# Peptides against a protein of PDB entry 7SFY, part 31

Target 1, 41 residues: chain A of PDB entry 7SFY
Amino acid sequence: ELFNLESRVEIEKSLTQMEDVLKALQMKLWEAESKLSFATC

## One batch from the design tools (peptide; made by RFdiffusion4, then SolubleMPNN)

Design b2_p15_5_s3 (from b2_p15_5, 8 letters changed)
Fold by OpenDDE base, seed 2:
Structure b2_p15_5_s3 (fold): chain B 41 residues (1-41), chain C 41 residues (1-41), chain A 15 residues (1-15)
Amino acid sequence: as target 1 above (41 residues)
Amino acid sequence: as target 1 above (41 residues)
Amino acid sequence: RKRLEELKKQLEELK
């Protein structure tokens, strides 16, 4: 396989997408946990 | 939506999968960049 | 490229 600028850009784009989804999931978890804590008090 | 222990476990599992994929992509990028650097020297 | 496509698939499955 040739590693060129296109390959690097594509990988970096994929990494960015992964990070965005990861952040979204972490926020969902935090929201859910916060609501649970509030509801169980 | 009910947030219970099952929901939390599922979200945490998804987060772990995302982190693993992210690490794999980062390593692939590093490998490719390292090889390119080596080849261009 | 095949591995990258698999990773993209996994990403979509997690959304």
Scores: peptide ipSAE 0.076, ipTM 0.521, DockQ to the pose 0.058
Fold by OpenDDE base, seed 3:
Structure b2_p15_5_s3 (fold): chain B 41 residues (1-41), chain C 41 residues (1-41), chain A 15 residues (1-15)
Amino acid sequence: as target 1 above (41 residues)
Amino acid sequence: as target 1 above (41 residues)
Amino acid sequence: RKRLEELKKQLEELK
């Protein structure tokens, strides 16, 4: 389809959703690593 | 589950996969925007 | 975790 405002908005929405999932995974990794360091200290 | 090397590796794999999808979407957005600018110039 | 995996799958289909 032709690129227009609607196409841009839906791509930007997808990017935002991806960033949110990435942040959630990063937080899970940080929490897991923090627990490991705490347990070994 | 207890955090260990396997848990870390699988989270890092997920993060990498998400980054790849993010980059693909960013590229699609760039291409679409580039085509729009080209068509309007 | 299940919700994140589902979102990951949906986003994978969008690339």
Scores: peptide ipSAE 0.076, ipTM 0.522, DockQ to the pose 0.056
Fold by OpenDDE base, seed 1:
Structure b2_p15_5_s3 (fold): chain B 41 residues (1-41), chain C 41 residues (1-41), chain A 15 residues (1-15)
Amino acid sequence: as target 1 above (41 residues)
Amino acid sequence: as target 1 above (41 residues)
Amino acid sequence: RKRLEELKKQLEELK
């Protein structure tokens, strides 16, 4: 396949979607860690 | 669900895998663009 | 294109 405008747009869309999922996972991790409670004396 | 060590490790593994895929896509994009030829006079 | 589709599949498996 020749690289053309369609191929570039497709890759860029995929990159953007992956970045969005990464951000969502990072936020879930942060939220979960922020809610982590420890036993206190 | 309580956040525990297992949950953290699973999320971190997923994040790492996604980062690897992102890097692969970025490299493919760069390679494709580097191979893009233009008509020359 | 096949490799791109495989990467998309891997992304969906991580969601």
Scores: peptide ipSAE 0.076, ipTM 0.516, DockQ to the pose 0.058
Fold by OpenDDE base, seed 5:
Structure b2_p15_5_s3 (fold): chain B 41 residues (1-41), chain C 41 residues (1-41), chain A 15 residues (1-15)
Amino acid sequence: as target 1 above (41 residues)
Amino acid sequence: as target 1 above (41 residues)
Amino acid sequence: RKRLEELKKQLEELK
């Protein structure tokens, strides 16, 4: 594919989506670690 | 700035790094959930 | 874990 403005915009959209996924995973990790800290007897 | 080959390579590197971070977070989440299952009294 | 699998799916769709 030609590296053009459309390709850049598409990559930037993909980056944004990955950032959203990262944030979601970070939140789930925090929740899991939080639960672990509460469950640790 | 300009969407050129250097910019593309840089974005692709960033995407790869984000994928690595995602994998690391997924592993940490698995570890946390695993520990949670072990720690749950 | 279902949400995690959905996130993995979303990541794969970005490739």
Scores: peptide ipSAE 0.070, ipTM 0.477, DockQ to the pose 0.095

Design b2_p15_5_s4 (from b2_p15_5, 9 letters changed)
Fold by OpenDDE base, seed 1:
Structure b2_p15_5_s4 (fold): chain B 41 residues (1-41), chain C 41 residues (1-41), chain A 15 residues (1-15)
Amino acid sequence: as target 1 above (41 residues)
Amino acid sequence: as target 1 above (41 residues)
Amino acid sequence: RKRLEELRKKLEELK
């Protein structure tokens, strides 16, 4: 396959989608950790 | 669902895997663009 | 395109 405009656009779309999922998971992790409670004296 | 150690580890593994894929795609994009030639005068 | 589709499938598995 030759690299052309279509291939570039496709790769960039995939990169953007992965970045969005990364951010979503990072936020889920942060929220879950923020809600984590510890037994207090 | 309660956030526990298992959930945290699972999320962190997923994050790492996605980061690896992102880096791989970025490198592929860079390599493809670097090999792209233009007609020169 | 096959490799790119495989990566998309892996991405969906990570969601």
Scores: peptide ipSAE 0.081, ipTM 0.502, DockQ to the pose 0.057
Fold by OpenDDE base, seed 5:
Structure b2_p15_5_s4 (fold): chain B 41 residues (1-41), chain C 41 residues (1-41), chain A 15 residues (1-15)
Amino acid sequence: as target 1 above (41 residues)
Amino acid sequence: as target 1 above (41 residues)
Amino acid sequence: RKRLEELRKKLEELK
């Protein structure tokens, strides 16, 4: 399979999607860590 | 800049790196959520 | 390569 412009575009789309997932995971981590900070005991 | 084999290899390396970061963030999230489960009050 | 470098930078910011 040739590495063409279409394949590159698809890879870049995948990278963007992964970046979005990373951001979502960071937000979830922040939320979880924030909840931990509210431990009172 | 032409989309050549070297560019593809670099993109694939970046995808792998992003996957590793996703896994690391997932582990951190799991750890944070796990710590939350130990709340006793 | 510019876009790829930007993605790498963002990735490092996410670590």
Scores: peptide ipSAE 0.078, ipTM 0.457, DockQ to the pose 0.075
Fold by OpenDDE base, seed 2:
Structure b2_p15_5_s4 (fold): chain B 41 residues (1-41), chain C 41 residues (1-41), chain A 15 residues (1-15)
Amino acid sequence: as target 1 above (41 residues)
Amino acid sequence: as target 1 above (41 residues)
Amino acid sequence: RKRLEELRKKLEELK
């Protein structure tokens, strides 16, 4: 494998994409917690 | 879908797993940059 | 690294 500018850019893009997914999951968690309904029995 | 403790735990596990992958990718990037060879032509 | 630390901080806040 050769490391070059193209490889670096691709890795950085992958990192950014994963960060976006993390943010989305964190938001989903927050939304779920915010809407949590409790059993009343 | 029901949000419960199990769902919350599963989401947190997924987030942790993604964080681990992010760390691994960042380390790979750092290693690649550290080992970068330059064209001398 | 600063981005990763920020992500870790946000993840910790979820616990």
Scores: peptide ipSAE 0.080, ipTM 0.499, DockQ to the pose 0.238
Fold by OpenDDE base, seed 3:
Structure b2_p15_5_s4 (fold): chain B 41 residues (1-41), chain C 41 residues (1-41), chain A 15 residues (1-15)
Amino acid sequence: as target 1 above (41 residues)
Amino acid sequence: as target 1 above (41 residues)
Amino acid sequence: RKRLEELRKKLEELK
Protein backbone atom coordinates (compact mmCIF):
# COMPACT_ATOMS: atom_id res chain seq x y z
CA GLU B 1 0.00 0.00 0.00
CA LEU B 2 1.01 3.57 -0.60
CA PHE B 3 1.89 5.58 2.46
CA ASN B 4 -1.02 7.72 3.50
CA LEU B 5 -2.43 9.36 6.60
CA GLU B 6 -3.84 6.07 7.86
CA SER B 7 -0.45 4.36 7.60
CA ARG B 8 1.19 7.23 9.44
CA VAL B 9 -1.39 7.15 12.20
CA GLU B 10 -0.97 3.39 12.60
CA ILE B 11 2.80 3.69 12.98
CA GLU B 12 2.50 6.61 15.38
CA LYS B 13 0.03 4.66 17.49
CA SER B 14 2.43 1.73 17.63
CA LEU B 15 5.29 4.03 18.61
CA THR B 16 3.23 5.61 21.36
CA GLN B 17 2.25 2.22 22.74
CA MET B 18 5.87 1.10 22.69
CA GLU B 19 6.94 4.25 24.49
CA ASP B 20 4.34 3.64 27.16
CA VAL B 21 5.63 0.12 27.72
CA LEU B 22 9.22 1.39 27.77
CA LYS B 23 8.34 3.96 30.40
CA ALA B 24 6.66 1.28 32.47
CA LEU B 25 9.79 -0.88 32.31
CA GLN B 26 12.03 2.08 33.07
CA MET B 27 9.97 2.96 36.11
CA LYS B 28 10.01 -0.64 37.26
CA LEU B 29 13.78 -0.67 36.94
CA TRP B 30 14.07 2.60 38.83
CA GLU B 31 11.86 1.32 41.63
CA ALA B 32 13.83 -1.89 41.89
CA GLU B 33 17.15 -0.06 41.91
CA SER B 34 15.83 2.44 44.42
CA LYS B 35 14.83 -0.37 46.74
CA LEU B 36 18.24 -1.93 46.36
CA SER B 37 20.03 1.30 47.18
CA PHE B 38 17.73 1.90 50.12
CA ALA B 39 18.32 -1.57 51.45
CA THR B 40 22.09 -1.25 51.13
CA CYS B 41 22.23 2.10 52.90
CA GLU C 1 11.06 -11.22 45.10
CA LEU C 2 14.17 -9.35 46.12
CA PHE C 3 15.83 -7.27 43.46
CA ASN C 4 19.08 -8.87 42.37
CA LEU C 5 21.43 -8.90 39.41
CA GLU C 6 19.22 -11.36 37.52
CA SER C 7 16.19 -9.11 37.88
CA ARG C 8 18.17 -6.13 36.67
CA VAL C 9 19.52 -8.03 33.69
CA GLU C 10 16.02 -9.21 32.76
CA ILE C 11 14.65 -5.68 32.79
CA GLU C 12 17.61 -4.25 30.90
CA LYS C 13 17.30 -6.98 28.29
CA SER C 14 13.62 -6.19 27.84
CA LEU C 15 14.38 -2.48 27.57
CA THR C 16 17.02 -3.12 24.93
CA GLN C 17 14.65 -5.27 22.91
CA MET C 18 11.98 -2.62 23.06
CA GLU C 19 14.42 0.10 22.06
CA ASP C 20 15.41 -1.97 19.04
CA VAL C 21 11.78 -2.35 18.00
CA LEU C 22 11.16 1.35 18.57
CA LYS C 23 14.10 2.26 16.37
CA ALA C 24 12.86 -0.09 13.68
CA LEU C 25 9.42 1.50 13.75
CA GLN C 26 10.92 4.98 13.75
CA MET C 27 13.00 4.11 10.71
CA LYS C 28 9.98 2.67 8.94
CA LEU C 29 8.09 5.85 9.65
CA TRP C 30 10.99 7.96 8.39
CA GLU C 31 11.28 5.91 5.21
CA ALA C 32 7.57 6.12 4.57
CA GLU C 33 7.50 9.85 5.17
CA SER C 34 10.58 10.32 3.02
CA LYS C 35 8.93 8.47 0.17
CA LEU C 36 5.83 10.57 0.55
CA SER C 37 7.79 13.80 0.47
CA PHE C 38 9.77 12.61 -2.51
CA ALA C 39 6.64 11.62 -4.38
CA THR C 40 4.92 14.92 -3.65
CA CYS C 41 7.86 17.02 -4.74
CA ARG A 1 7.30 -10.95 37.42
CA LYS A 2 3.86 -11.46 35.91
CA ARG A 3 3.69 -7.78 35.06
CA LEU A 4 7.04 -7.98 33.29
CA GLU A 5 5.80 -10.88 31.18
CA GLU A 6 2.66 -8.94 30.33
CA LEU A 7 4.81 -6.07 29.14
CA ARG A 8 6.90 -8.45 27.03
CA LYS A 9 3.69 -9.79 25.52
CA LYS A 10 2.58 -6.26 24.65
CA LEU A 11 5.94 -5.70 22.99
CA GLU A 12 5.49 -8.82 20.91
CA GLU A 13 2.01 -7.73 19.86
CA LEU A 14 3.41 -4.43 18.59
CA LYS A 15 5.94 -6.06 16.26
Scores: peptide ipSAE 0.080, ipTM 0.512, DockQ to the pose 0.057

Design b2_p15_6_s1 (from b2_p15_6, 7 letters changed)
Fold by OpenDDE base, seed 5:
Structure b2_p15_6_s1 (fold): chain B 41 residues (1-41), chain C 41 residues (1-41), chain A 15 residues (1-15)
Amino acid sequence: as target 1 above (41 residues)
Amino acid sequence: as target 1 above (41 residues)
Amino acid sequence: SLDEELLEKLKKLLS
């Protein structure tokens, strides 16, 4: 395997895409949890 | 949309999976870059 | 390791 600039860019692009999705999921989770309501007596 | 424990677990599971892949990619990138050789005179 | 299928599946959860 030979590493070059194109390979680096490809991997970093994938990393960025995954991080963006990850952040979106984290935000969705936080929002969902913040909306959670509990029963009261 | 109603948030419950099952929904939380599902999202958190996805987050964990993404983080694992992300770390793997980061490691691959580091390894690839560390293998990069340069021409010498 | 890269998993494109995983990424696609996870993106669907954002919709």
Scores: peptide ipSAE 0.079, ipTM 0.519, DockQ to the pose 0.318
Fold by OpenDDE base, seed 3:
Structure b2_p15_6_s1 (fold): chain B 41 residues (1-41), chain C 41 residues (1-41), chain A 15 residues (1-15)
Amino acid sequence: as target 1 above (41 residues)
Amino acid sequence: as target 1 above (41 residues)
Amino acid sequence: SLDEELLEKLKKLLS
């Protein structure tokens, strides 16, 4: 495996995509938890 | 969509898994860059 | 899911 500009750009783009998905999942979790309600009598 | 313990656990596990891969990619990028050398005469 | 597909593709990139 040879490191070059193309491989670096590819890895960095993948990292950015993962960060975006991670943030989206965190937001979904927060929204789900914020909508949580407890049964009341 | 109903929030429950099972759904929360699933999302949290996915987040953890993605974080692990993200760290691995960052380490790989660092290692690749650290091995980069320049041609010399 | 999309996150699972992305995770799988990225794991292959690490191999």
Scores: peptide ipSAE 0.083, ipTM 0.519, DockQ to the pose 0.266
Fold by OpenDDE base, seed 4:
Structure b2_p15_6_s1 (fold): chain B 41 residues (1-41), chain C 41 residues (1-41), chain A 15 residues (1-15)
Amino acid sequence: as target 1 above (41 residues)
Amino acid sequence: as target 1 above (41 residues)
Amino acid sequence: SLDEELLEKLKKLLS
């Protein structure tokens, strides 16, 4: 496909979706690690 | 599932895959925009 | 959580 405004918008939308998912996963990772408890003596 | 080393590794692998795709898309966007030529007079 | 379907769709944009 030839690059044009429509193509740019499509790519930008995809990037935004990817970034949103990425941020969500990063938050989940942080939350999981923060909740992780280790055995104590 | 309880958070453990296996869960962390799984999430990190997913994050890495997403980051790779994100970077690839960013590169494509940059390349497309850089190659874009406008009519000249 | 990872949306694998989204990931695959995005990968197709690179092809």
Scores: peptide ipSAE 0.082, ipTM 0.519, DockQ to the pose 0.302
Fold by OpenDDE base, seed 2:
Structure b2_p15_6_s1 (fold): chain B 41 residues (1-41), chain C 41 residues (1-41), chain A 15 residues (1-15)
Amino acid sequence: as target 1 above (41 residues)
Amino acid sequence: as target 1 above (41 residues)
Amino acid sequence: SLDEELLEKLKKLLS
């Protein structure tokens, strides 16, 4: 493939999107676990 | 939503997949940039 | 490599 500015920017945009989704998923996991209820004595 | 083991595992699987793709993209960017040629004097 | 389909699927999990 040929590397150019457009290609770099496109990849960087994809990386950013992936990171955003990743962070959102991590937060979702944290929230889910934080809301976990359990039997108490 | 209801938090349970299945939900947690599902989210963790998604996180792992996302991280794998993210790493692949990062490597792709690195490879693209490393292959960048430039005029030399 | 880019996986737009995976990204979209995972984004749906956030909804």
Scores: peptide ipSAE 0.080, ipTM 0.520, DockQ to the pose 0.318

Design b2_p15_6_s2 (from b2_p15_6, 7 letters changed)
Fold by OpenDDE base, seed 3:
Structure b2_p15_6_s2 (fold): chain B 41 residues (1-41), chain C 41 residues (1-41), chain A 15 residues (1-15)
Amino acid sequence: as target 1 above (41 residues)
Amino acid sequence: as target 1 above (41 residues)
Amino acid sequence: SLDEELQKKLEELLK
């Protein structure tokens, strides 16, 4: 396969999309953990 | 939904998998770009 | 599940 501008743009778009999902998951994890509480005596 | 240890482990596994794929894509992009050359006079 | 949906999305991105 040839590497051209279109190829680079597609790869960068995929990377950006994955980063966005990763950030969303990290935020969800943070929110879930922040809501976690334990009963104490 | 309840947040428990299993939920956290699943989320962390998903995050790790995404990070691994992201790194792989970044490496592929780097390799492709490193091989790019231009003809000159 | 989230894992299955994530795997599907990753496969789509890697095409």
Scores: peptide ipSAE 0.083, ipTM 0.532, DockQ to the pose 0.300
Fold by OpenDDE base, seed 4:
Structure b2_p15_6_s2 (fold): chain B 41 residues (1-41), chain C 41 residues (1-41), chain A 15 residues (1-15)
Amino acid sequence: as target 1 above (41 residues)
Amino acid sequence: as target 1 above (41 residues)
Amino acid sequence: SLDEELQKKLEELLK
């Protein structure tokens, strides 16, 4: 397949979408962990 | 829902998987763009 | 579930 402007835009859109999901998951992890308690000495 | 070690591990596994895919896509983009030519003055 | 949604999303992005 030939790489052109359309292909580049398509890939970059996918990358952006994945980054957004990654950030969302990281936020969820932070929120969940913020509720986790630990036992200490 | 209760967040515990199992939940944390599950989320972190998902994050790692997404990061791997993101890196793979970035590599594909680089490879594709490396074949793109430009006209200049 | 989250893992199922993630898997579906990844498959869509990679096809």
Scores: peptide ipSAE 0.084, ipTM 0.539, DockQ to the pose 0.320
Fold by OpenDDE base, seed 2:
Structure b2_p15_6_s2 (fold): chain B 41 residues (1-41), chain C 41 residues (1-41), chain A 15 residues (1-15)
Amino acid sequence: as target 1 above (41 residues)
Amino acid sequence: as target 1 above (41 residues)
Amino acid sequence: SLDEELQKKLEELLK
């Protein structure tokens, strides 16, 4: 394979997309936990 | 939706998987760049 | 391609 500027940019775009999804999932986890209610009895 | 231990574990598994992929992509980028040869003329 | 593989994995994680 030949690595060039286009290849690098494409990989970086993929990385960015992955990070965005990661952040979204982390937020979902936080939100889920924040909504957690505990038994008080 | 009802958040419970199972839900939390599942989300965390997804997060872990995403991080693994991210790391793999980062390694690929690094490897690609490390193999980059420059014109010396 | 890498992009296709990534998209597939993303979809699997988000389903």
Scores: peptide ipSAE 0.082, ipTM 0.540, DockQ to the pose 0.324
Fold by OpenDDE base, seed 5:
Structure b2_p15_6_s2 (fold): chain B 41 residues (1-41), chain C 41 residues (1-41), chain A 15 residues (1-15)
Amino acid sequence: as target 1 above (41 residues)
Amino acid sequence: as target 1 above (41 residues)
Amino acid sequence: SLDEELQKKLEELLK
C-alpha cells in the first residue's frame, strides 16, 4: 500500500482520536478517585 | 457504582492498553514515513 | 461495558 498525504492524515486523525479517549479515561479515573472517601472514628 | 480497587485496576489496565495501541500507531506512522521517497530529476 | 467499548474503538483505529 502506497503511503500518501491522505493515508498520513488518516493515521494522524486516528492518533488524535486515541489521545482524546486516553484523556477521557484519565479524567474518569480522576473523578472516580476524587469521590473516594475514607472512614473516620 | 462504587469505586473500589477492582474498578481502579480495570481502568488502569484500559489506560495501559490504550497507551500501547497509541505507541503501535506512532510506530506504524514512523515506518510508513520512513518508506516515503521523493522524486528527483 | 467500558472495557468492551474501548476494545471496539481500538480495533477500529487499527483497521
Scores: peptide ipSAE 0.088, ipTM 0.539, DockQ to the pose 0.322

Design b2_p15_6_s3 (from b2_p15_6, 8 letters changed)
Fold by OpenDDE base, seed 3:
Structure b2_p15_6_s3 (fold): chain B 41 residues (1-41), chain C 41 residues (1-41), chain A 15 residues (1-15)
Amino acid sequence: as target 1 above (41 residues)
Amino acid sequence: as target 1 above (41 residues)
Amino acid sequence: SLDEELKKLLEKLLK
């Protein structure tokens, strides 16, 4: 394929979407772990 | 939902997959841009 | 599920 401005923009859009999802997953993991507690006797 | 080891492992697997794809896309973008050249007269 | 939705998104991004 030939690299052009349109293809670059499309790749950058995909990268941004991936980063957004990655950050969302990281936040969910952090929230889940922050809520984790253990009761000991 | 209740956070447990299984859910944490699943989230971490998803994070790893996302990071791998993100890196692959970044490499593809770099390769595409590195091949870009302009001829001028 | 989140896993299936993630896979679906990955498929779209990798096309």
Scores: peptide ipSAE 0.074, ipTM 0.513, DockQ to the pose 0.327
Fold by OpenDDE base, seed 2:
Structure b2_p15_6_s3 (fold): chain B 41 residues (1-41), chain C 41 residues (1-41), chain A 15 residues (1-15)
Amino acid sequence: as target 1 above (41 residues)
Amino acid sequence: as target 1 above (41 residues)
Amino acid sequence: SLDEELKKLLEKLLK
C-alpha cells in the first residue's frame, strides 16, 4: 500500500461524504422529534 | 409520518453506524499518513 | 474499493 496525494484526497472525500450524511441524519432526527405532539387532556 | 420510539431507535442506530465508519476512515487516514516516509538526502 | 463499500453503506442507511 502506497500513500500518496491521490489516496489522501480519496479518503478525505469519503470522510466529507460521511459527515454530510451524518448531518442529514441528525437533522432527520431533530425534525422527527420536533413534529412530536403530546396528548393533552 | 409518525415518530415513535421505534423510529427514533432506528435513526440512532444509523447514526451510530455512520459514526463508527467515520472513525474507521479517520483511523485509516491517520495510519496512512503515519506510514508516510520522506526522502532524505 | 473503499469508495464502493462506503456507497453501499450509504445506500443502506438512506433507505
Scores: peptide ipSAE 0.073, ipTM 0.518, DockQ to the pose 0.326
Fold by OpenDDE base, seed 1:
Structure b2_p15_6_s3 (fold): chain B 41 residues (1-41), chain C 41 residues (1-41), chain A 15 residues (1-15)
Amino acid sequence: as target 1 above (41 residues)
Amino acid sequence: as target 1 above (41 residues)
Amino acid sequence: SLDEELKKLLEKLLK
């Protein structure tokens, strides 16, 4: 394999994008759970 | 949207998978950088 | 979907 500055930049960019998606998913999960209602007697 | 226990489990599973991939990528980046050589005089 | 987005990212990085 050949690793250079360009390769590093690409990987870092992808990692940042994945972190953004992860945070977005965490927010969606929190919002969904906060909207969940429970049955009562 | 309809959120239930099954939906929550699916989202949590996806989040876990993404975190695993993120960690793997971080390791690969570290390994690649550690193998990088610099020109010397 | 989010699953498909993750797959796309994986494909770009691993291939």
Scores: peptide ipSAE 0.077, ipTM 0.514, DockQ to the pose 0.301
Fold by OpenDDE base, seed 4:
Structure b2_p15_6_s3 (fold): chain B 41 residues (1-41), chain C 41 residues (1-41), chain A 15 residues (1-15)
Amino acid sequence: as target 1 above (41 residues)
Amino acid sequence: as target 1 above (41 residues)
Amino acid sequence: SLDEELKKLLEKLLK
């Protein structure tokens, strides 16, 4: 397939969407780890 | 749900997978743009 | 969930 403006815009939209989900997952992980507590004897 | 070792490992695996796909898409975009040529008069 | 959303995005991109 020949790369054109439409293809570029579509790829950029996909990249942006993935970056947003990645950031959301990183925030979820950080929040979960920050709330983690350990049992004490 | 309670965060534990299994949850952390699963999230980290998902993050790694997404980062790999993101990098692959960025490489695809760069390759496509680098191959773009313009018509001359 | 975010994990399921990620999986769906990956599936779309891999098609």
Scores: peptide ipSAE 0.081, ipTM 0.516, DockQ to the pose 0.358

Design b2_p15_6_s4 (from b2_p15_6, 5 letters changed)
Fold by OpenDDE base, seed 1:
Structure b2_p15_6_s4 (fold): chain B 41 residues (1-41), chain C 41 residues (1-41), chain A 15 residues (1-15)
Amino acid sequence: as target 1 above (41 residues)
Amino acid sequence: as target 1 above (41 residues)
Amino acid sequence: SLSEELEKKLQELLA
């Protein structure tokens, strides 16, 4: 097992992909919360 | 589709899980970089 | 489900 530029790039690529998914989920949560209705009575 | 406490908890659980994986990958990258040797000649 | 899809994606990233 050798650490080189290709390995680093691959890891960083995976990290970025996960961050993108996290952001998407955070946005979904935000959207859900923003649509939350409260009883006003 | 209904947003409720259970839904929110599930989403937050998933987010936390992803964050844990991200941190693990970041640590692996750090470990790899820390082991990187340079030509000193 | 979202949880299952998440686990799948995570597995792909970790592989």
Scores: peptide ipSAE 0.081, ipTM 0.527, DockQ to the pose 0.309
Fold by OpenDDE base, seed 2:
Parts: structure tokens; C-alpha cells; sequence
Structure b2_p15_6_s4 (fold): chain B 41 residues (1-41), chain C 41 residues (1-41), chain A 15 residues (1-15)
């Protein structure tokens, strides 16, 4: 395969997008867990 | 929304999957760049 | 393309 600047930029953009989604999901997990409460007597 | 163990596990599985894909793409970038060579005299 | 494949994977993970 041929490596060029366009390919590099495209891969980096994809990585950035995935990282953003990862962070969003991590925040969802954190928010879900932070809202967790237990029944108390 | 209701937080439960099943929801937590599902989110964690998704995060793991995304991280695996991220690593794969990072490896692709590394491999592409490592194969880059310049014309020399 | 890689971009299209990524988009599909992201959609699956977020569903």
C-alpha cells in the first residue's frame, strides 16, 4: 500500500472521532453510576 | 433511566470494543508511517 | 472506505 499525507490525515481524523465517542461513553457510565442510589431503611 | 448491573456491563463492553478498534487503528497508523521511506541519492 | 467502516462501527457501539 501507498502511504501519503492524505491517508495519514484520514486515519488521524478517524482516531480523533473514536476518542471523542469513547469520552462520551465514559461520561455516560460515570453519570449513570453517580446517579445510582440504594434503597435505605 | 434506570441504572443496573446489566447496563453497566453493556457500556463497559462497548468501551472495551472501541478501545480495541482504537488500538488497531493506531497500529495501522504506526505501520504505515514505519513503512514510509524517502527517496535518497 | 475506512471512514465509512468506522462510522458503521460507531453506530453499532452507540446503538
Amino acid sequence: as target 1 above (41 residues)
Amino acid sequence: as target 1 above (41 residues)
Amino acid sequence: SLSEELEKKLQELLA
Scores: peptide ipSAE 0.082, ipTM 0.530, DockQ to the pose 0.307
Fold by OpenDDE base, seed 3:
Structure b2_p15_6_s4 (fold): chain B 41 residues (1-41), chain C 41 residues (1-41), chain A 15 residues (1-15)
Amino acid sequence: as target 1 above (41 residues)
Amino acid sequence: as target 1 above (41 residues)
Amino acid sequence: SLSEELEKKLQELLA
């Protein structure tokens, strides 16, 4: 298996996509936690 | 839909898993590029 | 679940 320009571009695109998903999930977590309320008596 | 401890733990585990995959892919890219050789005449 | 969907997407990216 040879590494060439096409393979590099493909891997870089996948990495970018994963980074975008990671950021989206981090934002969702932040939003969810920011909306979390504590029990009141 | 309620956000609770169980949901938070699940999301955090997923984020950790994605981070690990991202790091692995970045390492693979680095290794591939480090092994890349240029044509010689 | 989110975990299952995420795992599936990861598999697609790694394939």
Scores: peptide ipSAE 0.082, ipTM 0.527, DockQ to the pose 0.306
Fold by OpenDDE base, seed 5:
Structure b2_p15_6_s4 (fold): chain B 41 residues (1-41), chain C 41 residues (1-41), chain A 15 residues (1-15)
Amino acid sequence: as target 1 above (41 residues)
Amino acid sequence: as target 1 above (41 residues)
Amino acid sequence: SLSEELEKKLQELLA
């Protein structure tokens, strides 16, 4: 498989897209966990 | 929306999956670029 | 694609 600029750009776009989604998930998790409360006695 | 253990686990699973794909893409890109050759004279 | 599937899952979790 030949590498060319177009394919590189496409892969990098995919990477960026994945990272953005990943960050969104991380933030969602963090916020969710930050809202977690524990029972006390 | 309530946070619970199940939702946390699910989000973490998604995060892991995303990271794995991300790493795969990064490796693919690296390998592709490593194969790039330049014309010489 | 895998990316699309992951985005779909994200949407479900973020909703």
Scores: peptide ipSAE 0.085, ipTM 0.540, DockQ to the pose 0.249

